# Ledger of designs, part 19: peptides against a protein of PDB entry 6PSE

Target 1, 78 residues: chain A of PDB entry 6PSE
Amino acid sequence: PSEEEEYARLVMEAQPEWLRAEVKRLSHELAETTREKIQAAEYGLAVLEEKHQLKLQFEELEVDYEAIRSEMEQLKEA

## One batch from the design tools (peptide; made by RFdiffusion4, then SolubleMPNN)

Design b1_p11_3_s2 (from b1_p11_3 with R2I)
Fold by OpenDDE base, seed 3:
Formats: structure tokens, C-alpha cells, sequence
Structure b1_p11_3_s2 (fold): chain B 78 residues (1-78), chain C 78 residues (1-78), chain A 11 residues (1-11)
């Protein structure tokens, strides 16, 4: 049988004391995993903001670059 | 008492059938939260990579911009 | 680092 099937059997045959301990274990793991998920989301948002600011700077530089490039091209053609 | 204390009491007084159901519920929530955590981490890594690529493009444009700016300045001073 | 944190979540 699969590990999942074996675990299911264990739960079905378990005494109340084991079941209470398992509830406690799962609750702890759930809390830990939830905290990690939240932290990952927060970091993700921070990186997105940094990327956005960088993109704004990049676009501004592109505009300035094209302006100078155009002016330079005009001067060289004169 | 706090919600946590009330829940703890519920677990201690619960019948085996309720405990088995709770194990099943918690297992499901843990699996779901774990998937969400993984997804958040993968997304975060993707955004970091995008930010890195954008930074490389920005730095390349800065070099090109400074080159043209310098050349333009020299021409205007002549 | 943030990158290391994300990677740790995938281990």
C-alpha cells in the first residue's frame, strides 16, 4: 500500500491519545507553514516594488537617451 | 479563555470520530498551505530574476548614454 | 538573502 494508505489506516486504528498528539503536530506544522507562506508573500511584494522602481528609472533613461541620440544625429548630418 | 485554550479543551474532550475528522481537516489545510507556500516562493524567484535582467539592461543603457553624452559635450565645446 | 529564503522554502 501507498504511504498515504498506510497513514490513513494508522489514523483509523489509532487510540485517542495518539490522535490528540497528531492534531497537535499537524496544527504546529500548519502554523509554521502559514508563517512561511506569509513571509514569502511579503518578500515577493517588496521585490515587485523594487522592480517597479527600477523600471521607472529605466524608462526615464530611455527617454533621455533617445533625445541625445536624435540631437547627435542631427548635428552629424549638418 | 482564549480561542486557543478553548480549542485545546475541545481536542482533549473530543471523541475519536471527531479527532479523526480533525486530523483529516488539518492534513488537507496543511497540504493546501504548503502548495501556496511553494507557489509564492517560485513566484518570488521569478520576480528576482526579472529584476536582475532589468538591472543588466539598465546598466548597459547607462554606459551607452554616458558615451553619447560625453561625445555631445565635446562637440558643443569645440 | 531573499533569494536564499525562497530557495529554502522549496527544499
Amino acid sequence: as target 1 above (78 residues)
Amino acid sequence: as target 1 above (78 residues)
Amino acid sequence: SIEEFFKSLLE
Scores: peptide ipSAE 0.664, ipTM 0.874, DockQ to the pose 0.945
Fold by OpenDDE base, seed 2:
Formats: sequence, C-alpha cells, structure tokens
Structure b1_p11_3_s2 (fold): chain B 78 residues (1-78), chain C 78 residues (1-78), chain A 11 residues (1-11)
Amino acid sequence: as target 1 above (78 residues)
Amino acid sequence: as target 1 above (78 residues)
Amino acid sequence: SIEEFFKSLLE
C-alpha cells in the first residue's frame, strides 16, 4: 500500500485524541505554508517592480544612445 | 471569543466523524497551498534572473553610451 | 537574500 493509502487507513482507524492532534498539526503547517506563500508573492512583486524600473531606465538610455549614435554617424558621413 | 478560540473549542468538542473530515479538508488545503508556494518561489526566481539579465544589458549599454558621449564631447571641444 | 528565501521554499 502507498503512503497515501496507509495514511488514509490511519485516519479512519484513529482515536479522537489522535485526530485532534492531527488537526492541530495540519492547521499549524497550513498557517506556516500560507505565510511563506504570501511572503513569496510579496517579494515577487517587489522584484517585478525593480525590473520594471530598470526597464524604463534602459529604454531611456536607448533613446539617448540612438540620438548620439545617429548624430555621430551623420558627422562621419559628411 | 475570537474565531481562533471558537475553532479551538469546536475541535475539542468535535465527534470523530467531524475530525476525520477536518483532517481531510486541511490536508487538501495544505497540498494546494504548498503547490502555490512552490509556484510563487519558482516565479520569483525567474523574475530575479530576468532582472539580472536586464541589468547586464543596461550596463553594457552604459559603457557603449559613455564611449560615444566622450567621443562626441571631444569633437565639440576641438 | 530574497533569492535564498525562494530557494528555501523549494527545498
């Protein structure tokens, strides 16, 4: 039998005291995992914002670069 | 009483059938939340990498820009 | 670091 099947059997045959303890355990793990998920999402958003700002700076620099490049090219061609 | 306290009391007074159902529910939610957490982490790492690559491109462009800017400035000063 | 945090979630 798989671990999943064994666990299911355990739950089915368990006494109330064990079940209450298991509810408490699972609730705790769920709370922790949820907190981690939320924190990951928050950090992800922060990084996205940083990336966005960097992209804007990059695009600005591209414009400036192309302007100078074009001017320089014109001077060389003249 | 807070929701947390009320829930705790519910668990303490619950019948085995309810407890088994609650274990099943919590197990399901934990599995889903864990999957979401993992997905968030993977996504976060991907965005970090994208940001890093963008930063490298930006730094490259800065070097090129400064080179042309300097050359242009020299021409203007002459 | 944030990167380390993300990695820890995948362990």
Scores: peptide ipSAE 0.663, ipTM 0.875, DockQ to the pose 0.987
Fold by OpenDDE base, seed 4:
Structure b1_p11_3_s2 (fold): chain B 78 residues (1-78), chain C 78 residues (1-78), chain A 11 residues (1-11)
Amino acid sequence: as target 1 above (78 residues)
Amino acid sequence: as target 1 above (78 residues)
Amino acid sequence: SIEEFFKSLLE
């Protein structure tokens, strides 16, 4: 049997005391996992914002670079 | 009482059938939340990598920009 | 680091 099937059987045959403990365990794990998920989402958004700002800076530098390149080209051709 | 305290009381007073159902519910939610957490982490890592690559490109452009700027400065001062 | 955090979530 799969671990899931074995677990399902365990739950079916378990005494109330075990079930209560399992509810507590699962609740705890769910709370922690939820917190981690939320934190991951928050960090992800922060990184996205940083990436976006960096992209804007990069594009600004590209504009400046092309301006200087163009000016230099003119100076060299003159 | 807080929702948590009320829930704790509910668990304490619950019949085995309710407890089994709650274990199933929590297990399902935990599985889904875990999947979402993993997905968030994977996405976060992807964005971090993209940001890193962009940073490298930006730094490369900065080097090129400074090179042209320096050359331009020399041409103008000559 | 954030990267380490993300990696820890995948462990």
Scores: peptide ipSAE 0.665, ipTM 0.875, DockQ to the pose 0.980
Fold by OpenDDE base, seed 1:
Structure b1_p11_3_s2 (fold): chain B 78 residues (1-78), chain C 78 residues (1-78), chain A 11 residues (1-11)
Amino acid sequence: as target 1 above (78 residues)
Amino acid sequence: as target 1 above (78 residues)
Amino acid sequence: SIEEFFKSLLE
């Protein structure tokens, strides 16, 4: 039997006292996991914003670079 | 009483059939939330790597830009 | 760091 099947059997055969304790345990783990998920999402959004700002700066520099490159090319070919 | 206190009372007064159903519900929600947490973490790491690669490209372009800017400045002041 | 936090969630 798989671990999942063994756990299912445990729940099926458990007394009320064990079941109440398991509800408490699962509720606690769910709360902690939920907090971690939310924090991960918030950090992910912050990193995305930082990447976006960097991309804008990069594209602006590319424009400036091409302008100077073009001017330099014209001067050297004259 | 708070919602938490009301829920605690419900668990305390619940029959085994309700408790087994609640364990099943909480187990399912925990599994889903855990998968979402893992996905958020993996995505966050991917975005961090993308930002890092972009930063390296940006710094390389800055070096190239300063080289051309300096050459242009020298030519114009001559 | 944020990177360390993300890695901790995968452990």
Scores: peptide ipSAE 0.664, ipTM 0.874, DockQ to the pose 0.977

Design b1_p11_3_s3 (from b1_p11_3, 4 letters changed)
Fold by OpenDDE base, seed 2:
Structure b1_p11_3_s3 (fold): chain B 78 residues (1-78), chain C 78 residues (1-78), chain A 11 residues (1-11)
Amino acid sequence: as target 1 above (78 residues)
Amino acid sequence: as target 1 above (78 residues)
Amino acid sequence: SIEDFFRSLLA
């Protein structure tokens, strides 16, 4: 049997004391995993904001660059 | 009592059938939350990489911009 | 770092 099938059998045959301990264990792991998920989401949003600000700066520089490039091209063609 | 205290009391007083159902529920939620955590981490890493690539492009454009700006300044001073 | 944190979640 797979580990999943063996675990399922264990749960079905377990005594109340084991089941209470397992509920406590799973609750703890769920709380920790949830905290990690939330923290990952928060960090992800922060990085997205940083990337967005950088993109805006990049686009502004592109505009300035094209302006000077165009002026330079005009001077070279004259 | 807090919700946590009430839940703890429920677990302590619960019948085996309820406990087995709770183990199943918590296992399911843990699996889902774990998947979400992994997805968040993968997404975060992807955004970090995108930001890094954008930063490199920005720095390259800065170099090109300063080169043209300097050339233009020299022409205006002549 | 944030990167290290994300990597730790995938370990």
Scores: peptide ipSAE 0.673, ipTM 0.875, DockQ to the pose 0.984
Fold by OpenDDE base, seed 1:
Structure b1_p11_3_s3 (fold): chain B 78 residues (1-78), chain C 78 residues (1-78), chain A 11 residues (1-11)
Amino acid sequence: as target 1 above (78 residues)
Amino acid sequence: as target 1 above (78 residues)
Amino acid sequence: SIEDFFRSLLA
């Protein structure tokens, strides 16, 4: 049997005291995992914003670079 | 009493059938939340890598831009 | 770092 099947059997055969303890354990792990998920989402959004700002700066510099490159090329061809 | 205190009392007074159902519910939510957490972390790492690549490209362009700017300034001052 | 945090979630 798989681990999942074995666990299911354990839950079915368990006494109320064990079941209450398992509810408490799972509730704690769920709360902890939920906090971690939320924090990951918040950090992810922060990194996305940083990347976006950098992209804007990069695109601005590309425009400035092409302007100077074009001017330089024209001067050299004259 | 708080919601947490009320829930704790419910768990203490619950029958085995309710407790087994609650274990199943919490297990499902934990599995789902865990998958979401992992997905958020993987996505965050991907965005970090994208930002890093963009930063490298930006720094390369800055070097090229300053080289052309300097050359242009020297030509104009002559 | 944020990277270390993300990696810790995958451990």
Scores: peptide ipSAE 0.673, ipTM 0.875, DockQ to the pose 0.940
Fold by OpenDDE base, seed 3:
Structure b1_p11_3_s3 (fold): chain B 78 residues (1-78), chain C 78 residues (1-78), chain A 11 residues (1-11)
Amino acid sequence: as target 1 above (78 residues)
Amino acid sequence: as target 1 above (78 residues)
Amino acid sequence: SIEDFFRSLLA
C-alpha cells in the first residue's frame, strides 16, 4: 500500500490520544510552513524592487550612452 | 479566552469523528501552504537570476560609457 | 543570503 493509504488507515483506526497529538503536530507544521511562505513572499518583493531600481538606472544610462555615442559619431564624420 | 485557548479546549474535548476531520483539514491546508511556499521560493530564485543578469549588463554598459566619455573629453580638450 | 533561504525552502 502507498504511504497515503497507510496513513489514512492509521487515522481511521487511531485512538483519540493519537488523533489529538496528530492535530498538534499538523498545526505546528502548518504554522511553520506559513511563516516560511510569508517570509519568502517578503523577500521576493524586496528582490523585485531591487531589480526595478536597477532597471531604471540601466535605462537612464542607455539614454546617456546613446547621446554621447551619437555626438561622437558626428565629430568623427566632420 | 484567546482563540488559541478555545481551540485547545475544543481539541481536548472533541470526539474522534471531529478529530479525524480536523486531521484531514489540517493535512489539506498544510499541503496547500507547502505548495505556495515552494512556488514563492522558485519565483524568488528566478527574480534573483534576472536581477543578476541585469546587473551584468549594466556593468558592461558602464564600462563602455566611461570609455566613450573619456574619449569625448579628450577630443573636446584638443 | 536570500538565495540560500529560497534554496532551503526547496530542500
Scores: peptide ipSAE 0.672, ipTM 0.875, DockQ to the pose 0.986
Fold by OpenDDE base, seed 5:
Structure b1_p11_3_s3 (fold): chain B 78 residues (1-78), chain C 78 residues (1-78), chain A 11 residues (1-11)
Amino acid sequence: as target 1 above (78 residues)
Amino acid sequence: as target 1 above (78 residues)
Amino acid sequence: SIEDFFRSLLA
């Protein structure tokens, strides 16, 4: 049997004391995993904001670069 | 009593049938939350990589810009 | 680091 099937059997045959302990264990893991998920989402948003700011700076530099490049090209052609 | 205290009392007084159902519920929520956590982490890593690539492009453009700026400055000073 | 945190969630 798969590990999942074995676990299902254990739950079906378990005494109340074991079941209460399992509820407590699962509740703890759920709370921890939920906190980790939320933290990951918050960090992800922070990195997205950093990337966005960097993109804006990059686009500004591209404009400045093209302006100088164009001026230089005009000087060479005159 | 707090909601947490009421839940704790419910678990302590619950019959095996309710406890088994609660184990199933919590297992389902844990599995779902775990998948969401993993997806958030994978997405975060992807955004970090995108930011890193953008940073490299920005630094390359800065080098090119400074080269042209310097050349232009030299032409103006001559 | 944030990267280390993300990696820890995938371990």
Scores: peptide ipSAE 0.672, ipTM 0.875, DockQ to the pose 0.981

Design b1_p11_3_s4 (from b1_p11_3, 3 letters changed)
Fold by OpenDDE base, seed 3:
Structure b1_p11_3_s4 (fold): chain B 78 residues (1-78), chain C 78 residues (1-78), chain A 11 residues (1-11)
Amino acid sequence: as target 1 above (78 residues)
Amino acid sequence: as target 1 above (78 residues)
Amino acid sequence: SIEDFFRSLLE
C-alpha cells in the first residue's frame, strides 16, 4: 500500500489521544507553512516593484540614447 | 477566551469521528497551502531572474550611451 | 538573501 493509504489506515484505527496530537501537529505545520507562503508573496511583490523601477529607468535611457544616436548620425552624414 | 483557546477546548472534548474529520481537513489545507507556497517561491525566483537580465541589459546600454555621449561632447567642443 | 529564502521554501 502507498504511504497515503497506510496513513489513512492509521488515522482510522487511532485512539483519541493520538488523533488530538495529530490535530495539534497539523495545525502547527499549517501555521508555519502559511507564514512562509505569505512572506514569499511579500518578497515577490517587492522584487516586482524593483523590476518595475528598473524597467522605467531602462526605457528612459533608451529614449536618451536614441536621441543622441540620431543626432550623431546626422552630423556624420552632413 | 480567545478563538485559539476555544478551538483547543473543542479538540480536547471532541469525539473520535470529529477528530478524524479534522485531521482530514487539516491535511487537505496543509497540502493546498504547501502547493501555494511552492508556487510563490518559484514565481519569486523567476522574477529575480528577469530582474537580473534586465539589469545586465541596462548596464550594457549605459556603457554604449556614455561612449556616444563622450564622442558627441568632444565634437561639440572642437 | 531573498533568493536564498525562496530556495529554502523549495527544499
Scores: peptide ipSAE 0.677, ipTM 0.875, DockQ to the pose 0.981
Fold by OpenDDE base, seed 5:
Structure b1_p11_3_s4 (fold): chain B 78 residues (1-78), chain C 78 residues (1-78), chain A 11 residues (1-11)
Amino acid sequence: as target 1 above (78 residues)
Amino acid sequence: as target 1 above (78 residues)
Amino acid sequence: SIEDFFRSLLE
């Protein structure tokens, strides 16, 4: 049987004391996993903001670069 | 009493049928939350990689810009 | 690092 089927059987045959312990275990794991998920989302947003700021700086530099490149090209063609 | 204390009391006084249903509920929520956590982590890594590639492009453009700027400055000083 | 944190979530 699959691990899922074995676990399902265990839950069906379990005593109340085991079931209460399992509820406690699952509640703890859910709390930890939820905290990790939230933290991952927050860090993801921070990195997105950093990437956005970098993109703005890059686009500004491209404008400045093309201005100088164009002027240089004009001088060389004259 | 706090919600936590009320929940703890509910679990202590619950029948096996309720406890089995609670295990099923918590298992489902844990599975969904775990999937969301993994997706958040994968997305975060992807954004970090994109930021890294953008930084490399920015640094390359800075080198090219300084080269043209320096040449232009030399021509204007002559 | 943030990268290490993301990787730890995938382990």
Scores: peptide ipSAE 0.677, ipTM 0.875, DockQ to the pose 0.981
Fold by OpenDDE base, seed 2:
Structure b1_p11_3_s4 (fold): chain B 78 residues (1-78), chain C 78 residues (1-78), chain A 11 residues (1-11)
Amino acid sequence: as target 1 above (78 residues)
Amino acid sequence: as target 1 above (78 residues)
Amino acid sequence: SIEDFFRSLLE
């Protein structure tokens, strides 16, 4: 039998004391996992913002670069 | 009483049928939340990599820009 | 680091 099937059988045959303990365990794990998920999302957003700011700086520099490049090209062609 | 205290009381007083259902519910939510956590982590890593690549491009452009800027400055000072 | 954190979340 699969682990899932075995676990399902355990739950079906379990005494109330075991079930209460399992509820407590699962609740704890869920809380932990939820905190981790939220923190990951927050960090992800922070990195996205940093990337966005960097993108803006990059685009600004590209504009400046193209301006100078164009000017230089004109001088060389004169 | 807090929601936590009320929930704890429910668990303590619950019948086996309720407890089994709660185990099933929590297991489902844990699985779902775990999947979401993993996705968030994977996404975060991807964005970090994108930011890193952008940083490299930016630094490369800075080098090129400074080269042309310096050359142009020299021409203007001549 | 944030990267390490993300990695730690991957099973």
Scores: peptide ipSAE 0.677, ipTM 0.875, DockQ to the pose 0.951
Fold by OpenDDE base, seed 1:
Structure b1_p11_3_s4 (fold): chain B 78 residues (1-78), chain C 78 residues (1-78), chain A 11 residues (1-11)
Amino acid sequence: as target 1 above (78 residues)
Amino acid sequence: as target 1 above (78 residues)
Amino acid sequence: SIEDFFRSLLE
């Protein structure tokens, strides 16, 4: 039997005291996991914003670089 | 009474059938939330890597830009 | 760091 099947059997055969304890355990883990998920999402958004700002700066520098490169090439060929 | 206190009372007074159903519900929600947390973490790491690569490219372009800028300034002043 | 946090969530 799989671990899932074994757990299901345990739940079916459990006494009320065990079931109450399991509800408490699961509720606690759910709360913690939910907090971690939310924080991960918030950090993810922050990193995305940083990457976006960097991308804008990079694109601006590319434009400036190409302008200077082109001007220099023209000056050297003249 | 707070919602938490009301829920705690419900759990204490619940019959085994309700408790088993609640364990099932919480287990399902925990599994889903865990998957979402993992996905968020993996995505966050991916974005961090993208930002890192972009930063490296940006720094390389800055070096190239300053080299050309300096050379052009020297040529114009000569 | 944020990276360390993300890694901790995968452990």
Scores: peptide ipSAE 0.677, ipTM 0.875, DockQ to the pose 0.973

Design b1_p11_4_s1 (from b1_p11_4, 4 letters changed)
Fold by OpenDDE base, seed 1:
Structure b1_p11_4_s1 (fold): chain B 78 residues (1-78), chain C 78 residues (1-78), chain A 11 residues (1-11)
Amino acid sequence: as target 1 above (78 residues)
Amino acid sequence: as target 1 above (78 residues)
Amino acid sequence: SLEEFFKSLLE
């Protein structure tokens, strides 16, 4: 039997005291995992924003670079 | 009483059938939340790497830009 | 670091 099947059997055969303890355990783990998920999402969004700002700066610099490159090329060919 | 206290009382007074159902519910939610947390973490790492690569490209372009700017400035002042 | 944080969440 799989671990999942074994756990399912345990739950089905468990006494009320064990079941109450398991509810408490699962509730705690769910709360912790939820907090971690939310924090990960918030940090992910922050990094996305930083990347976006960097991309805008990069694109602006590319435009400036091409302008100077083009002018330099024209001067050297004249 | 708080919602947490009310829930705690419900768990304490619940019959085995309700408790088994609650374990099943919580297990399912924990599994889903865990998957979402992992996905958020993986996505965060990917965005961090993308930002890093972009930063390297930006710094390289800055060096190239300053080189051309400096040369152009020298030519115009001569 | 943020990278370490994300890695810690991957179990």
Scores: peptide ipSAE 0.662, ipTM 0.875, DockQ to the pose 0.961
Fold by OpenDDE base, seed 4:
Structure b1_p11_4_s1 (fold): chain B 78 residues (1-78), chain C 78 residues (1-78), chain A 11 residues (1-11)
Amino acid sequence: as target 1 above (78 residues)
Amino acid sequence: as target 1 above (78 residues)
Amino acid sequence: SLEEFFKSLLE
């Protein structure tokens, strides 16, 4: 049997005391996992924002670079 | 009482059938939340990598920009 | 680091 099937059987045959403990355990794990998920999402958004700002800076630098490149090309050709 | 205290009381007073159902519910939620957490983490890593690559490109452009700027400055001062 | 954090979440 799969671990899931074995677990299902365990739950089905378990005494109330075990079930209560399992509810507590699962609740705890769910709370922690939820917190981690939320934190990951928040950090992900922060990194996205940083990346976006960096992209804007990059594009700004590209504009400046092309301006200087163009000017230099004119100077060299003159 | 807080929702947590109320829930704790509910668990403490619950019949086995309710407890088994709650274990199933929590297990399902935990599985889904875990999947979402993993997905968030994977996404975060992807964005981090993209940001890193962009940073490298930006720094490379900065080097090129400074090179042209320096050359331009020399041409103008000559 | 954030990378380490994200990696730690990957089971």
Scores: peptide ipSAE 0.665, ipTM 0.876, DockQ to the pose 0.949
Fold by OpenDDE base, seed 5:
Order: sequence, then C-alpha cells, then structure tokens
Structure b1_p11_4_s1 (fold): chain B 78 residues (1-78), chain C 78 residues (1-78), chain A 11 residues (1-11)
Amino acid sequence: as target 1 above (78 residues)
Amino acid sequence: as target 1 above (78 residues)
Amino acid sequence: SLEEFFKSLLE
C-alpha cells in the first residue's frame, strides 16, 4: 500500500488521544509552512523590485552609451 | 477566551469523528500551503537568476562606456 | 503576473 493509504488507515483506526496529538502536529506544521510561504513571497517581491531598478539603470546607461558612441562616430567621419 | 483557547477546548472535547475530519482538513491545507511555498521559492530563484544575468550585462556595458568616455576625453584634451 | 502571484501568497 502507498504511504498515503497507510496513513489513512492509521487515522481511521486511531484512538482519540492519537488524533488530538495529530491535530496539534499538523497545526504546528501548517503554521510554520505558512510563515515560510509568506517569507518566500516577500523575498520574491523584493528581488523583483531590485531587478526592476537594475533594468532602469541599465536602460539609462544604454542611452548615455549610444550618445557618446554616436558623437565619437561623427567626429571620426568628419 | 481567545480563539486559540476555544479551539483547544474544542479539540479536547471533540468526538473521534470530528478529530478525523480535522486531521483531513489540516492535511489538505498543509499540502496546498507546501505547494505554494515551493512554487514561490522556485519563482524567486528564477528572478534571482534573471537579476544576476542583468547585472553581468550592466557591468559589461559599464566597461564599454568607460572605454569610449576615456577615448573621447583624450581626443578632446589633445 | 509573477508579482500578483507573490502578492496572492501573502493572504
């Protein structure tokens, strides 16, 4: 049987004391996992913002670079 | 009483059928939350990699820009 | 969007 099927059987045959302990365990894991999920989302948003700012800086530098390149080309062709 | 205390009392006084249902509910929420956490982590990593590549491109452009700027400055000073 | 996805996880 799969681990899932074995677990299901355990739950069905469990005593109330075991079930209460399992509720406590699952509640704890859910709380921790929820916190980790939220943290991951917050970090993801932060990185997205950093990438966006970097892209803006990159595009600004491209403009400046093309301006100098064009000026240099004009001077050499004259 | 706090919601937490009320929930704790509910768990303590619950029948086995309710407890089994609660285990099922919590297991479901944990599975969903875990999947979301993992996906957030994967997407976060992807954005980090994109930011890294962008940073490399930016630094390369900075080098090229400084080279042209320096050459232009030299020509104007001569 | 990815931004919307991350925001959706913040409950």
Scores: peptide ipSAE 0.669, ipTM 0.876, DockQ to the pose 0.963
Fold by OpenDDE base, seed 3:
Structure b1_p11_4_s1 (fold): chain B 78 residues (1-78), chain C 78 residues (1-78), chain A 11 residues (1-11)
Amino acid sequence: as target 1 above (78 residues)
Amino acid sequence: as target 1 above (78 residues)
Amino acid sequence: SLEEFFKSLLE
């Protein structure tokens, strides 16, 4: 049988004391995993913000670059 | 008492059938939260990579911009 | 690093 099937059997045959301990274990793991998920989401948002600011700077520089490039091209053609 | 204390009491007084159901519920929530955590981490890595690529492009444009700016300044001073 | 953090979350 699969590990999942074996685990299911264990739960079905378990005494109340084991079941209470398992609830405690799962609750702890759930809390830990939830904290990690939230932290990952927060960091992800921070990186998104940094990327957005960088993109704004990049676009601003592109505009300035094209302006100078165009002016330079005109001067060289004169 | 706090919600946590009340829940703890519920677990201690619960019948085996309720405990088995709770194990099942917690297992499901843990699996779901784990998937969400992984998804958040993968998304974070993707955004980091995008930010890195954008930074490289920005730095390349800065070099090109400074080159043209310098050349333009020299021409205007002549 | 942040990259290491994200990688640590992956199973």
Scores: peptide ipSAE 0.660, ipTM 0.874, DockQ to the pose 0.947

